# Designs tried in a protein design run: peptides against a protein of PDB entry 6J07. Part 27

Target 1, 107 residues: chain A of PDB entry 6J07
Amino acid sequence: GQRGWFCGSVSQDLRQFWVAEGGTISDPRAADFLFSCDASHPDTLRIYQSLDYIEDNATVFHAYYLSAVANAKIKNSVALGHFILPPACLQKEIRRKIGSFIWEQDQ

## One batch from the design tools (peptide; aimed at target 1 S77)

Design b2_p22_6_s1 (made by RFdiffusion4, then SolubleMPNN; from b2_p22_6, 10 letters changed)
Fold by OpenDDE base, seed 1:
Structure b2_p22_6_s1 (fold): chain B 107 residues (1-107), chain A 22 residues (1-22)
Amino acid sequence: as target 1 above (107 residues)
Amino acid sequence: DDEKIAKEAIEKALAKLEEELE
């Protein structure tokens, strides 16, 4: 299925886009995809602290992915992997290795 | 579906990445 959870940091527009594309909105435990725009948001932090995440059963993606998909001519052209949103404590080192995140580049 | 499979792959990759960065 296409069940998504959204951090409070995600705009209503992106949530609506998700639904318009056939997705449903659920709690994190039932969600297939977890979206956030802020790794430091309390909602997202709770995900990172959850057993599902700690046990590598959950991944948080930056909701900008949805924006990218919405603006893309071909939906499949947007790589979800580019939008992994790791905990803030890891982001500095990740940027050092691979550069700025894609959502930061567009800002 | 393909999205779920892709997500699983991403999760594995992320796990490895996190281990590397620790």
Scores: peptide ipSAE 0.036, ipTM 0.564, DockQ to the pose 0.048
OpenDDE base, seeds 2, 3, 4, 5: peptide ipSAE 0.030, 0.034, 0.033, 0.027; ipTM 0.582, 0.521, 0.555, 0.536

Design b2_p22_6_s2 (made by RFdiffusion4, then SolubleMPNN; from b2_p22_6, 10 letters changed)
Fold by OpenDDE base, seed 1:
Structure b2_p22_6_s2 (fold): chain B 107 residues (1-107), chain A 22 residues (1-22)
Amino acid sequence: as target 1 above (107 residues)
Amino acid sequence: DDEKIAEEAIKKALEKLEEELK
């Protein structure tokens, strides 16, 4: 399915795009995709603290993915995996090893 | 189909992420 949850940090435009593309909005527990623009937002933090996330049954993606898809000529050209949004405590180390995240590069 | 593709992408990304975190 295409059920998505959105952190409060995600703009209404991106939410509307999701729906326009056939997605539905749901609570985190029912969602297939979890979108956030801020790993430090309380909504996102609650996800990271959830049992589903701790047990690796959930993944948070940066909502910039949707923007990238919207702007792409070919939707399949955008790799969802590049938009995994890890907890803030891990981001510094990740940046040291692989560089800045895609959403940071295009800001 | 899209869901399966996404799942595979997620899996690969997570594996790579875990590798980089070591």
Scores: peptide ipSAE 0.031, ipTM 0.562, DockQ to the pose 0.056
OpenDDE base, seeds 2, 3, 4, 5: peptide ipSAE 0.027, 0.031, 0.030, 0.030; ipTM 0.526, 0.597, 0.558, 0.545

Design b2_p22_6_s3 (made by RFdiffusion4, then SolubleMPNN; from b2_p22_6, 12 letters changed)
Fold by OpenDDE base, seed 5:
Structure b2_p22_6_s3 (fold): chain B 107 residues (1-107), chain A 22 residues (1-22)
Amino acid sequence: as target 1 above (107 residues)
Amino acid sequence: DVKEKAEEAIKKALEEYEKKLE
């Protein structure tokens, strides 16, 4: 399915795009995709603290993915995996070894 | 299928993260 949960940090425009593309919006436990724009937002923190996430049964993605898809000539050219949004406590180390996240590069 | 494509991308990304974080 294509059920998505959205952190409060995600704009309504991106949510509307998700729905326009055939997605539905659900609670985190029922969602197939979890979107956030802020790893430190309380909504996202609750996800990271959930048993589903701790047990590696959930992944949070940066909602910028949806923007990239919306602007891409070929939707399949945008890899969802590049938009994994890890907890803030891991981001520093990831940046050190991999580099800046894709949602940070356009700035 | 979007889900299948996403899962493949996720797996690759996670593997990359895990390897580099070791």
Scores: peptide ipSAE 0.039, ipTM 0.543, DockQ to the pose 0.058
OpenDDE base, seeds 1, 2, 3, 4: peptide ipSAE 0.038, 0.038, 0.039, 0.038; ipTM 0.541, 0.540, 0.540, 0.542

Design b2_p22_6_s4 (made by RFdiffusion4, then SolubleMPNN; from b2_p22_6, 9 letters changed)
Fold by OpenDDE base, seed 2:
Order: structure tokens, then C-alpha cells, then sequence
Structure b2_p22_6_s4 (fold): chain B 107 residues (1-107), chain A 22 residues (1-22)
């Protein structure tokens, strides 16, 4: 399915794009995809603290993925896995080992 | 098919991150 949950940090434009592309919006428990633009936002923090996330049954993605898809000539050229948004406590180490996040490179 | 591709990409990315954090 294509059910998505959105942090309050995600713009309405990106949410509307998701729906326009055939997605639906749901609560995080039922969602197939979790989108956020801010790892420190209270909505996102609640996800990180949830049992589903702790048990590795949930992954948060940066909503910039949707913007990248919208701008891409070929939709499938954008890899969702490159947009994993980890908790802030892990980001420093991840940047050190695998490089800066995509959403940071174009800023 | 697209969903399966996305799922594989997620799994591969997560595996890579986990390996780098070890």
C-alpha cells in the first residue's frame, strides 16, 4: 500500500503531492511510510520513542524525498532508502561514516 | 513491482547504516 504519516514539520504542499500521486494519509500505526522534515519535532520524537520504532518495525524518512520525486524526470530514479531520517543522536556518526544526508547537500 | 524495489532499497540502506554504526 501507499499509506503515509506526516510529521507537522512537513508542508501541506508535500502532503498534497503524496495524495496526488495516489497516496493516502493515515496515523503512524497504520502507515506504510513515515515522513518528517525535522528529527527534533515532537511528532517525530514520538515515533522514535514508539514500540514499533524501537523494535525496528518502523522507519522515518525525510519528506524531501517527495520533493525529489516531484522534480525528477524519472520517478523511480529517486531511492527512498537514501532519505532515512535517523534520530539526532545517530546523525553525527552516520555523517562521519557514510557522508552528509541528501537533504543537506542542496541547502 | 515499484513497491518491492522501494522495500529492497530501504532494506539495503538500513543494512548499510547498521554496519557503519558497528
Amino acid sequence: as target 1 above (107 residues)
Amino acid sequence: ADEEIAKKAIEEALEKVEKELE
Scores: peptide ipSAE 0.032, ipTM 0.493, DockQ to the pose 0.057
OpenDDE base, seeds 1, 3, 4, 5: peptide ipSAE 0.030, 0.031, 0.031, 0.030; ipTM 0.501, 0.495, 0.496, 0.497

Design b2_p22_7 (made by RFdiffusion4)
Pose (drawn by RFdiffusion4):
Structure b2_p22_7 (pose): chain A 107 residues (1-107), chain P 22 residues (1-22)
Amino acid sequence: as target 1 above (107 residues)
Amino acid sequence: AEAEETEAFYKELAEEEAEEAL
């Protein structure tokens, strides 16, 4: 049983894969998986500003997680943690902090 | 532009994760 919803800015291909394969597939408003290919001004904001996100009851994953699984053997591997999709307002700093050298670590 | 960079990043990441799963 895997319920999941997709923001408007998600390739139909990814939605089709979700429908095709997985646990029992359903796609309601709340659901169990929260997928998006965007975090700027799409329906996804409705997750980031929900009390569930604030209370650690919602994590948005990039929908390309489904693309990675589709190009994996079946469903194995492809850990979710690699596809955490944080709010866009954070992304600029997240990339810099990760990509910076050890002699920099600016903060 | 930042959104496009994010999409490109996750596309590349999805390819790497898929290769490692094989």

Design b2_p22_7_s1 (made by RFdiffusion4, then SolubleMPNN; from b2_p22_7, 12 letters changed)
Fold by OpenDDE base, seed 4:
Structure b2_p22_7_s1 (fold): chain B 107 residues (1-107), chain A 22 residues (1-22)
Amino acid sequence: as target 1 above (107 residues)
Amino acid sequence: DLDEELRKYYEELAKELAEKAK
């Protein structure tokens, strides 16, 4: 499915791109993909605090993924797995192990 | 669009770190 939820931190341009590519916008519970640009945004924090997330049934992705897809020379070449947006409390340690996040490298 | 193997790896890493942070 192509149902996406968007944190208020995500620009309208990226939301429009999602829809233009065939996606739909839904509430978090129905969404196949959860997008955010800010792990500390209240909308995203509510996701992290939800039972779905706590039970590992939800994953938040950084919306920069959509920018990467939009700018990719080869379609379907961007790995969504590199765009997981973890809670702020975990980011420092994650950076230590795997390096800076992709969205931090290109911003 | 979805690279399942990389997603799972990264997600597992995040979970591991979350457990250690408790």
Scores: peptide ipSAE 0.042, ipTM 0.572, DockQ to the pose 0.031
OpenDDE base, seeds 1, 2, 3, 5: peptide ipSAE 0.029, 0.029, 0.032, 0.029; ipTM 0.533, 0.530, 0.550, 0.533

Design b2_p22_7_s2 (made by RFdiffusion4, then SolubleMPNN; from b2_p22_7, 13 letters changed)
Fold by OpenDDE base, seed 5:
Structure b2_p22_7_s2 (fold): chain B 107 residues (1-107), chain A 22 residues (1-22)
Amino acid sequence: as target 1 above (107 residues)
Amino acid sequence: SLDEELREEFRRLAERLAEEAR
């Protein structure tokens, strides 16, 4: 399915793009995809604290993925896995080992 | 932008760390 939940940190434009591409918007429990632009936003923190996430049944993605898809010369070239949005405590380690996240730099 | 190898490494690391946090 293509049901998506959106943190309040996600712009209306990206939400509209999701719908335009055939997606629907749902609550987090029913969603197939969870999108956020801020791991520290209260909405996203609630996801990280949820039973579904704790039980490894949910993944949060940075909504910049949708922007990348919308603007890609080759739409199928954008990999969702590059946009995993982990809790803030893990981001320091990722930046230290790999560098800035894709959504923090020009593509 | 990140080169392909760097992006793939990022994906792998992020996935592993995210899974460990769950």
Scores: peptide ipSAE 0.032, ipTM 0.539, DockQ to the pose 0.043
OpenDDE base, seeds 1, 2, 3, 4: peptide ipSAE 0.034, 0.028, 0.034, 0.022; ipTM 0.523, 0.529, 0.524, 0.492; seeds 1, 3 fail the geometry check

Design b2_p22_7_s3 (made by RFdiffusion4, then SolubleMPNN; from b2_p22_7, 13 letters changed)
Fold by OpenDDE base, seed 5:
Formats: C-alpha cells, structure tokens, sequence
Structure b2_p22_7_s3 (fold): chain B 107 residues (1-107), chain A 22 residues (1-22)
C-alpha cells in the first residue's frame, strides 16, 4: 500500500514526509493507512463513525509514528502496532490496563 | 524506504490482529 489519509490534525511536515518517501494522499475509503494526531478531531471522528471502522475493516494510527520512523537512528526499533489510535471513549480503559500510549511517553 | 518499512510493519500488525481475531 502507498495511499494515506491524514486528519487535519496532522502537520504538513509529516504529510510532506509521507509524499517524499513515495506515499500518496487519498480519501479515507481509498487509503491503505489512516493517520491522525487527535482522536477528538472532527475528521477522525468521522472515521470512527464510518461503517468500515465499525466493522473493524479500518485502523487509525497516530501520525507520531511517522516522526519516529524519520528519527529511527535514535530508536532501536519502531513498531506500527504501538501507534494504534483508538477512540477517546476507549483510551481511558486502555491506559488502565496497559499504561500510557507511546506518543504520550515520548513527548 | 519509508514505504517498504511501513508495508512491513503493517503486514506484521495485520498478522497479529488476525491472530487475535481468531
């Protein structure tokens, strides 16, 4: 996959990085990857409300993953699975069980 | 490249999610 969708909460720098590395930007339905920096942003909320997401056919990732990849020389490894961005209503419970999200730790 | 890295990570993620869904 080469197609990515970006929430309005994602900076242009990260979008440009995606494109510079061979990615393209598309609408959510055509995208292979969905990136957001804010689970409460209206764009992201629309994703969570979509049938594709409700039926578990879509995953939203925190765009901080791209920053981590760009700075991979500093980190030993970067795992996309650590950057799944769940709806806000689920984050509290996840933190209770697993702890703080990786993007919160690295800030 | 970033694309290749993303594809590899996504593949791993998809595999793990599939396992959990079983």
Amino acid sequence: as target 1 above (107 residues)
Amino acid sequence: SLREELQEEFKKLAEELAKKAK
Scores: peptide ipSAE 0.092, ipTM 0.584, DockQ to the pose 0.035
OpenDDE base, seeds 1, 2, 3, 4: peptide ipSAE 0.027, 0.025, 0.091, 0.027; ipTM 0.520, 0.453, 0.581, 0.520; seeds 1, 4 fail the geometry check

Design b2_p22_7_s4 (made by RFdiffusion4, then SolubleMPNN; from b2_p22_7, 12 letters changed)
Fold by OpenDDE base, seed 5:
Structure b2_p22_7_s4 (fold): chain B 107 residues (1-107), chain A 22 residues (1-22)
Amino acid sequence: as target 1 above (107 residues)
Amino acid sequence: SLREELREEMKKLAEKLAEEAK
């Protein structure tokens, strides 16, 4: 399925794009995809604290993925795995291994 | 972690696909 949950940090435009592409919006427990633009947002923090996430049954993605898909000539050229949004405690180690996050590169 | 491994593998896959597309 293509059910998505959205943190309050995600713009309405990106939510609308998700729906326009055939997605639906649901609560985190029912969602297939979890989107956020801020790992420190209270909504996202609640996800990180959930049993589903702790047990590695959930993944949070940066909503910039949707923007990248919208702007891509070939939509399947955008790799969802590049947009994993981890808790702050993991970000330093990830940057060490794979470099800066995609959503940080234009900053 | 699983999430770290996923991101790393997807990065490698993307690079491979980019090379094959040339």
Scores: peptide ipSAE 0.037, ipTM 0.520, DockQ to the pose 0.068
OpenDDE base, seeds 1, 2, 3, 4: peptide ipSAE 0.030, 0.030, 0.030, 0.029; ipTM 0.534, 0.528, 0.550, 0.541

Design b2_p22_8 (made by RFdiffusion4)
Pose (drawn by RFdiffusion4):
Structure b2_p22_8 (pose): chain A 107 residues (1-107), chain P 22 residues (1-22)
Amino acid sequence: as target 1 above (107 residues)
Amino acid sequence: ELEETNAFYQEVAEEQAALANE
């Protein structure tokens, strides 16, 4: 049983894969999985500003997680944590902080 | 910005798929 929803900015291919394969597939408003290919000004904001996101009851995953699984053997491997999709307002700094050298660590 | 984000996740998806095929 895996319920999941997709923001408007998600390739139909990814939605089709979600429908085709997984646990029992359904796609309601709340759901169990929150997928998006965007975090700027799409329906995804409705997740980031929900009380559930604030209270750690919602994590948005990049929908390309489904692309990674489709190109994996079946469903194994492909850990979710790699596809955490944070708010865009954070992404600029997240990338820099990760990509910076040890002699920099600016903050 | 959006294109860079999607390219990043595309690369992450390809890396994860390659590791899963090993």

Design b2_p22_8_s1 (made by RFdiffusion4, then SolubleMPNN; from b2_p22_8, 10 letters changed)
Fold by OpenDDE base, seed 5:
Structure b2_p22_8_s1 (fold): chain B 107 residues (1-107), chain A 22 residues (1-22)
Amino acid sequence: as target 1 above (107 residues)
Amino acid sequence: DREELNAYYQKIAEELAAEALK
C-alpha cells in the first residue's frame, strides 16, 4: 500500500477515494505522498517549513490529482508530476512561465 | 527565489521520470 498524508484542505471524498484505491493515511513524516488543496493552509505551510521539505526529501501534491485519476478512462494516464503544489511565494512566477496550474483550469 | 523555483522544476522532472519508468 501507499501511505498518504492529507492537509485539512482536502475533502473527505478525496481521502476516501485514496483509501478505496488501496492507500493508507499516515502522518507527514511516514507518508510517501503529501496531498493538499491549499498552499496557504496552515497544515501545508507546516510541511513547507519542515526540515524534510527544506532538504528536498518531501513533495506536496495537489489533491486534485486524485480527482483526475478517478475521472480518467485510462489507467495511469494522469501524471502525478503535473500536480506538484509549490509554496504560495513561487506560484505567481510559475504561472508566468508555464501558465495556470491544472487544478485551477477546471474551476 | 530562483533557487527555490529551480528546485520545484527539478521535482517535476524527477517525478515525471519516475512515472515513465513504471
Scores: peptide ipSAE 0.446, ipTM 0.841, DockQ to the pose 0.056
OpenDDE base, seeds 1, 2, 3, 4: peptide ipSAE 0.441, 0.444, 0.443, 0.444; ipTM 0.838, 0.840, 0.840, 0.841

Design b2_p22_8_s2 (made by RFdiffusion4, then SolubleMPNN; from b2_p22_8, 15 letters changed)
Fold by OpenDDE base, seed 2:
Structure b2_p22_8_s2 (fold): chain B 107 residues (1-107), chain A 22 residues (1-22)
Amino acid sequence: as target 1 above (107 residues)
Amino acid sequence: FKEELNKEFEEIAKKLAEEARK
């Protein structure tokens, strides 16, 4: 499906783009995709603290993915997997393994 | 968005996240 949940840190513009591309907006329990722009935002922290996330049944993605898709010459060239937004405590280790996050580059 | 593509990358992302947590 294409049901998305959005942290309060995500702009209305990105939410509107999601809907324009055929997505729907739902609560996190019903959502297929969880989007956030801030790993420290209370909304996102609640996701990280949820049983679904703790049990590795949920993934949070940085909403910059939607911006990248909107601006890409070929939309399908943007890999969702590059936009995993992990809890702050894991970010250093992830950067070590796969490099800096895309949303941190060219800023 | 194509659901099939989204699902594929979601699976990749989840696997990557799992590996990162080790």
Scores: peptide ipSAE 0.039, ipTM 0.608, DockQ to the pose 0.036
OpenDDE base, seeds 1, 3, 4, 5: peptide ipSAE 0.038, 0.036, 0.035, 0.038; ipTM 0.557, 0.589, 0.548, 0.604

Design b2_p22_8_s3 (made by RFdiffusion4, then SolubleMPNN; from b2_p22_8, 12 letters changed)
Fold by OpenDDE base, seed 1:
Structure b2_p22_8_s3 (fold): chain B 107 residues (1-107), chain A 22 residues (1-22)
Amino acid sequence: as target 1 above (107 residues)
Amino acid sequence: EREELNEYFKEVAKKLAEEANK
């Protein structure tokens, strides 16, 4: 199923899109997908500190993925892996190695 | 801090690799 958790930084529109596409909203422990728009948001920080994340059983994705899917003619054309949202403390180094994140390119 | 940063970076790299293979 498509169980998703959403950081408070994610707009209601993106949440509604998720539900419209057949997804459900759950707490992070039950979620299959974790979405955030801000790695520094307290909600997201709690995920990074959780056992599931530390044990590599959870991945946080930038919610812009949903926007990209919504705007794409072919849903599978959007690679989820490109939307992994790492902790803020790592982002500068990651940008140096792989370039700007997709969610930053349109800003 | 540097060591912690390295650990998290490795985790991110691992996750990226896993998702790329899906």
Scores: peptide ipSAE 0.048, ipTM 0.578, DockQ to the pose 0.047
OpenDDE base, seeds 2, 3, 4, 5: peptide ipSAE 0.032, 0.030, 0.037, 0.029; ipTM 0.566, 0.557, 0.575, 0.563; seed 4 fails the geometry check

Design b2_p22_8_s4 (made by RFdiffusion4, then SolubleMPNN; from b2_p22_8, 13 letters changed)
Fold by OpenDDE base, seed 1:
Order: sequence, then structure tokens, then C-alpha cells
Structure b2_p22_8_s4 (fold): chain B 107 residues (1-107), chain A 22 residues (1-22)
Amino acid sequence: as target 1 above (107 residues)
Amino acid sequence: EREELDEYFKKIAEELAKKALE
């Protein structure tokens, strides 16, 4: 599917890119993909507290994925799995294990 | 928290597997 939900932390440019690539924007319940740029944003926190997420039926991705796709020269070269945005409380431990997140490396 | 970490890495593995099958 191509239905996406966007946290308020995601820029309009990235939303527009999603639509330009054939995606649609929906509420979290109907979305196939959930995008956020801030794990601490109230919108994202609501996702982490939802039954779908708790039951492992939902995944939040950092919207920087869309930027990476837009800039990629090779189609399908960007791995979505590298852009999973975990809750803020887990990020320090995760960074210790796998290093800084991709969306943090360009900052 | 350990369980939550395991779930996170599981999700990464699952998404990477999807890409590999495409």
C-alpha cells in the first residue's frame, strides 16, 4: 500500500514528495507507513501508545527516509529498515549498540 | 526495556528481509 501518516514534525515538502510519488495521506489507523521526525512529538507519542504499535502491528519511520529516496540515484537503494524511529527512551541504548542514526549523521 | 529493544531490532530485520525479497 501507499497510504502514509505524518507527524506534525514532518515538513510539508516531504509530505508533498510522498504524494508526488503516488502516495496518499491518511490517519494513523488506515496508514501503511507512519512517518515522524521527532520521537518526542505528541503525535508520535500517541502512536507509541496505540494498540497497533504495542501489538507490533505498526512501525514508525523517520521521514528522512523520504529525503534519502528523493536524493538517491539508484532506485530501491535506500533501506527502509535503517529508518525505524524508536521511542526516545530507547535511543541512547540503541546508539551505543549500532551507532548514530542515519538521520543524525547529516546534522 | 530489554524486550522493547528486542522488538526494535526485530522490526529492522523484518524490514530488511522485505527489501531483500523485492
Scores: peptide ipSAE 0.423, ipTM 0.818, DockQ to the pose 0.056
OpenDDE base, seeds 2, 3, 4, 5: peptide ipSAE 0.409, 0.411, 0.411, 0.413; ipTM 0.812, 0.812, 0.813, 0.815

## One batch from the design tools (peptide; aimed at target 1 A31 I54 G81)

Design b2_p23_1 (made by RFdiffusion4)
Pose (drawn by RFdiffusion4):
Structure b2_p23_1 (pose): chain A 107 residues (1-107), chain P 23 residues (1-23)
Amino acid sequence: as target 1 above (107 residues)
Amino acid sequence: SLYELYWERYEHDVETQPTSSRH
């Protein structure tokens, strides 16, 4: 049983794959998986500003997780943690902090 | 602030690596 919803800014291909394969597939408002290909001004904001996100009851994953699984053998591997989709207001700093050299570490 | 809350949440998600989007 894997319920999941997609923001408006998600390729139909990814939705189709979700429908085709996985646990028992359903796509309600709340659901168990929260997928998006955007974090700027799409329906995804409704997750980031929910009490569930604040209380650690919601993590948004990039919908390309489904693309990675579709290009994997079946469903194995492809860990979820690689597809955490944080709020866009954070992304600029997240990339810099990760990409910076050890002699920089600016903060 | 809201920014700091988002940052804390990100760091927590990266540490725990959730097995689902709902906890």

Design b2_p23_1_s1 (made by RFdiffusion4, then SolubleMPNN; from b2_p23_1, 13 letters changed)
Fold by OpenDDE base, seed 3:
Structure b2_p23_1_s1 (fold): chain B 107 residues (1-107), chain A 23 residues (1-23)
Amino acid sequence: as target 1 above (107 residues)
Amino acid sequence: SLRELHRKRYEKWLKEKPKSGRK
């Protein structure tokens, strides 16, 4: 399905794009996709602390994925897996190992 | 610790490249 949850940190434009592409917006428990632009946002923190996340039943993605999809010239060329948004406490370590996140490279 | 749990899961996700937010 295309049920998506959005952190308050995600712009309305990206939410509208999701809906325009056939997605729906739901609460995090019902959502098939979880999007955030800020791992430190209270909404996202609640996800990281949830049983679903702790039990490895949920993954949070950076909403920049949707922007990348919108700008992609080739359909399905954007890999969702590149946009996994880890908890803030890990990000420094991750950047040290694999470099800046994709959503940070154009900033 | 919770941090270690998150770390291991992230490493796993990097390899698996999930296509959705739910399992």
Scores: peptide ipSAE 0.458, ipTM 0.903, DockQ to the pose 0.657
OpenDDE base, seeds 1, 2, 4, 5: peptide ipSAE 0.456, 0.455, 0.453, 0.457; ipTM 0.903, 0.902, 0.902, 0.902

Design b2_p23_1_s2 (made by RFdiffusion4, then SolubleMPNN; from b2_p23_1, 13 letters changed)
Fold by OpenDDE base, seed 3:
Structure b2_p23_1_s2 (fold): chain B 107 residues (1-107), chain A 23 residues (1-23)
Amino acid sequence: as target 1 above (107 residues)
Amino acid sequence: SLLELHRKRYEKWLKTKPKAGRL
């Protein structure tokens, strides 16, 4: 199955969708997917500070991915790569290179 | 650097455009 970890910034609705799609919820060390809606949330910051993250063994994705999947005509057409959530300190530079993040387009 | 790491992550995740993938 799909094991996911969720930052406290992620709504219960999105967590429920994850489970409804066959996912399970686990701690970040066991998770296959790490979801957050806030790069500045303490939960997410702990991920960014972890050795696994620094050594490129962990990636944080914006939980808006789940919303996108829920609304997609074809679920597998939504690529996780577009939902990588970088640390806040890098976001400005990244936006200059790749444009606004998907989760910011509706704001 | 952390920025370089993120560049690599984008390259990694976008090459196959997976719906889901392991860390």
Scores: peptide ipSAE 0.444, ipTM 0.838, DockQ to the pose 0.360
OpenDDE base, seeds 1, 2, 4, 5: peptide ipSAE 0.380, 0.397, 0.298, 0.351; ipTM 0.828, 0.819, 0.785, 0.813

Design b2_p23_1_s3 (made by RFdiffusion4, then SolubleMPNN; from b2_p23_1, 13 letters changed)
Fold by OpenDDE base, seed 4:
Structure b2_p23_1_s3 (fold): chain B 107 residues (1-107), chain A 23 residues (1-23)
Amino acid sequence: as target 1 above (107 residues)
Amino acid sequence: SLLELHRKRYEKWLEKKPKAGRL
């Protein structure tokens, strides 16, 4: 199944959408997908500091992905790779290279 | 460095974005 963890920064609406689409909600250790809306939120920071993340066994995605899926004409056209949420300290460099994040463009 | 590790991870995902997971 699709197990997701959600940072406290993620709205209840997006969590509900996840469940409605067949997902379940779990702790970060058991989750297949980690969602956050704020790289600086304490919940997300704990992920970045975890061994799973440091050892490249976990990736944090911006929860706006779920909104994009909900609004997409073609569901499978929305790729998680567009919604990788890196630590805040890296974001300026990343924006310089690839431009603004997709969730920033729509907000 | 930790930052370099994270950067490389991100870039790796970008290269694989067409095959990234779908909900």
Scores: peptide ipSAE 0.343, ipTM 0.801, DockQ to the pose 0.320
OpenDDE base, seeds 1, 2, 3, 5: peptide ipSAE 0.297, 0.333, 0.325, 0.342; ipTM 0.782, 0.802, 0.800, 0.808

Design b2_p23_1_s4 (made by RFdiffusion4, then SolubleMPNN; from b2_p23_1, 12 letters changed)
Fold by OpenDDE base, seed 1:
Structure b2_p23_1_s4 (fold): chain B 107 residues (1-107), chain A 23 residues (1-23)
Amino acid sequence: as target 1 above (107 residues)
Amino acid sequence: SLLDLHRERYEKWLKEKPTSGRN
């Protein structure tokens, strides 16, 4: 399915794009996709602390994925896995291993 | 630790190349 939850840190434009592409917006428990632009936002922190996340039933993605999809010339050419948004406490370690996140490279 | 848990989950998802936000 294409049910998406959006952290308050995500712009209305990206939410509208999601809907325009056939997605719907739902609460995090019912969502198939969880989008955020800020791992430290209270909304996102609640996800990281939830049983769904702890039990590996949920993953948070950076909403910049939607921007990448919108700009892609070939549909489905953007890898969702490159946009996994880990908790803030892991991000320094991840950057050390694989470099800056994709959503940080254009900033 | 909680940090180790998060790290393990992240590494798993990187390897599996998720297609959705649900396992």
Scores: peptide ipSAE 0.241, ipTM 0.800, DockQ to the pose 0.650
OpenDDE base, seeds 2, 3, 4, 5: peptide ipSAE 0.240, 0.230, 0.238, 0.239; ipTM 0.800, 0.792, 0.800, 0.794

Design b2_p23_2 (made by RFdiffusion4)
Pose (drawn by RFdiffusion4):
Structure b2_p23_2 (pose): chain A 107 residues (1-107), chain P 23 residues (1-23)
Amino acid sequence: as target 1 above (107 residues)
Amino acid sequence: HYSKPSLSTEDDEFDQELRETYL
């Protein structure tokens, strides 16, 4: 049983794959998986500013997770953690902090 | 209410850090 919802800014291809394969597929408002291809001004904000996100009961994953699984053997591998989709207001700093050299580490 | 799936320890700590930074 894997319930999941998609923000408006998600390729229909990814939705179709979700419908086609996985646990028992359903796509309600709350669901068990929260997928998006955006974190700026889409329906996804409704997750980031929910009490569930604040209380660690919601993590938004980039919908390309489904693309990675579709291009994997079946469902193995493809760890979720690689597709954590943080709020866009954080992304600029997240990339810099990760990409910076050890002699920089600016903060 | 939304549901959070399970993550590995490293990923969970990373996700928590990101969320706390955003808050």

Design b2_p23_2_s1 (made by RFdiffusion4, then SolubleMPNN; from b2_p23_2, 13 letters changed)
Fold by OpenDDE base, seed 5:
Structure b2_p23_2_s1 (fold): chain B 107 residues (1-107), chain A 23 residues (1-23)
Amino acid sequence: as target 1 above (107 residues)
Amino acid sequence: SYRAPPLSPEAEAFRREIRRKYL
């Protein structure tokens, strides 16, 4: 199964979509997918500061990925890697190199 | 501990870059 954790910044609609698609919701330590809409949210900050993240056992993804999947015409056409959510302190530097994040292009 | 889902080689390289800068 697909186990996901959700930051408090993620809408209930996206959480419900995850469950409707067969996912389950768990604590961060048990989750395979960590979703957030705000790298600066206290919930997400705790992930970045955790030993799991520091020891390369965690990746945070922007929850907009789920919206993209829901709206995709072709299944499996949405690349998960495009939704990696970097820590807030790195985002400005990353944007300078690769441009604005996907979730920012329609905001 | 939790395990990240599989990523493309390009996405994995990007993830490693983030980690390098963060730590």
Scores: peptide ipSAE 0.744, ipTM 0.943, DockQ to the pose 0.700
OpenDDE base, seeds 1, 2, 3, 4: peptide ipSAE 0.737, 0.728, 0.743, 0.712; ipTM 0.943, 0.939, 0.945, 0.932

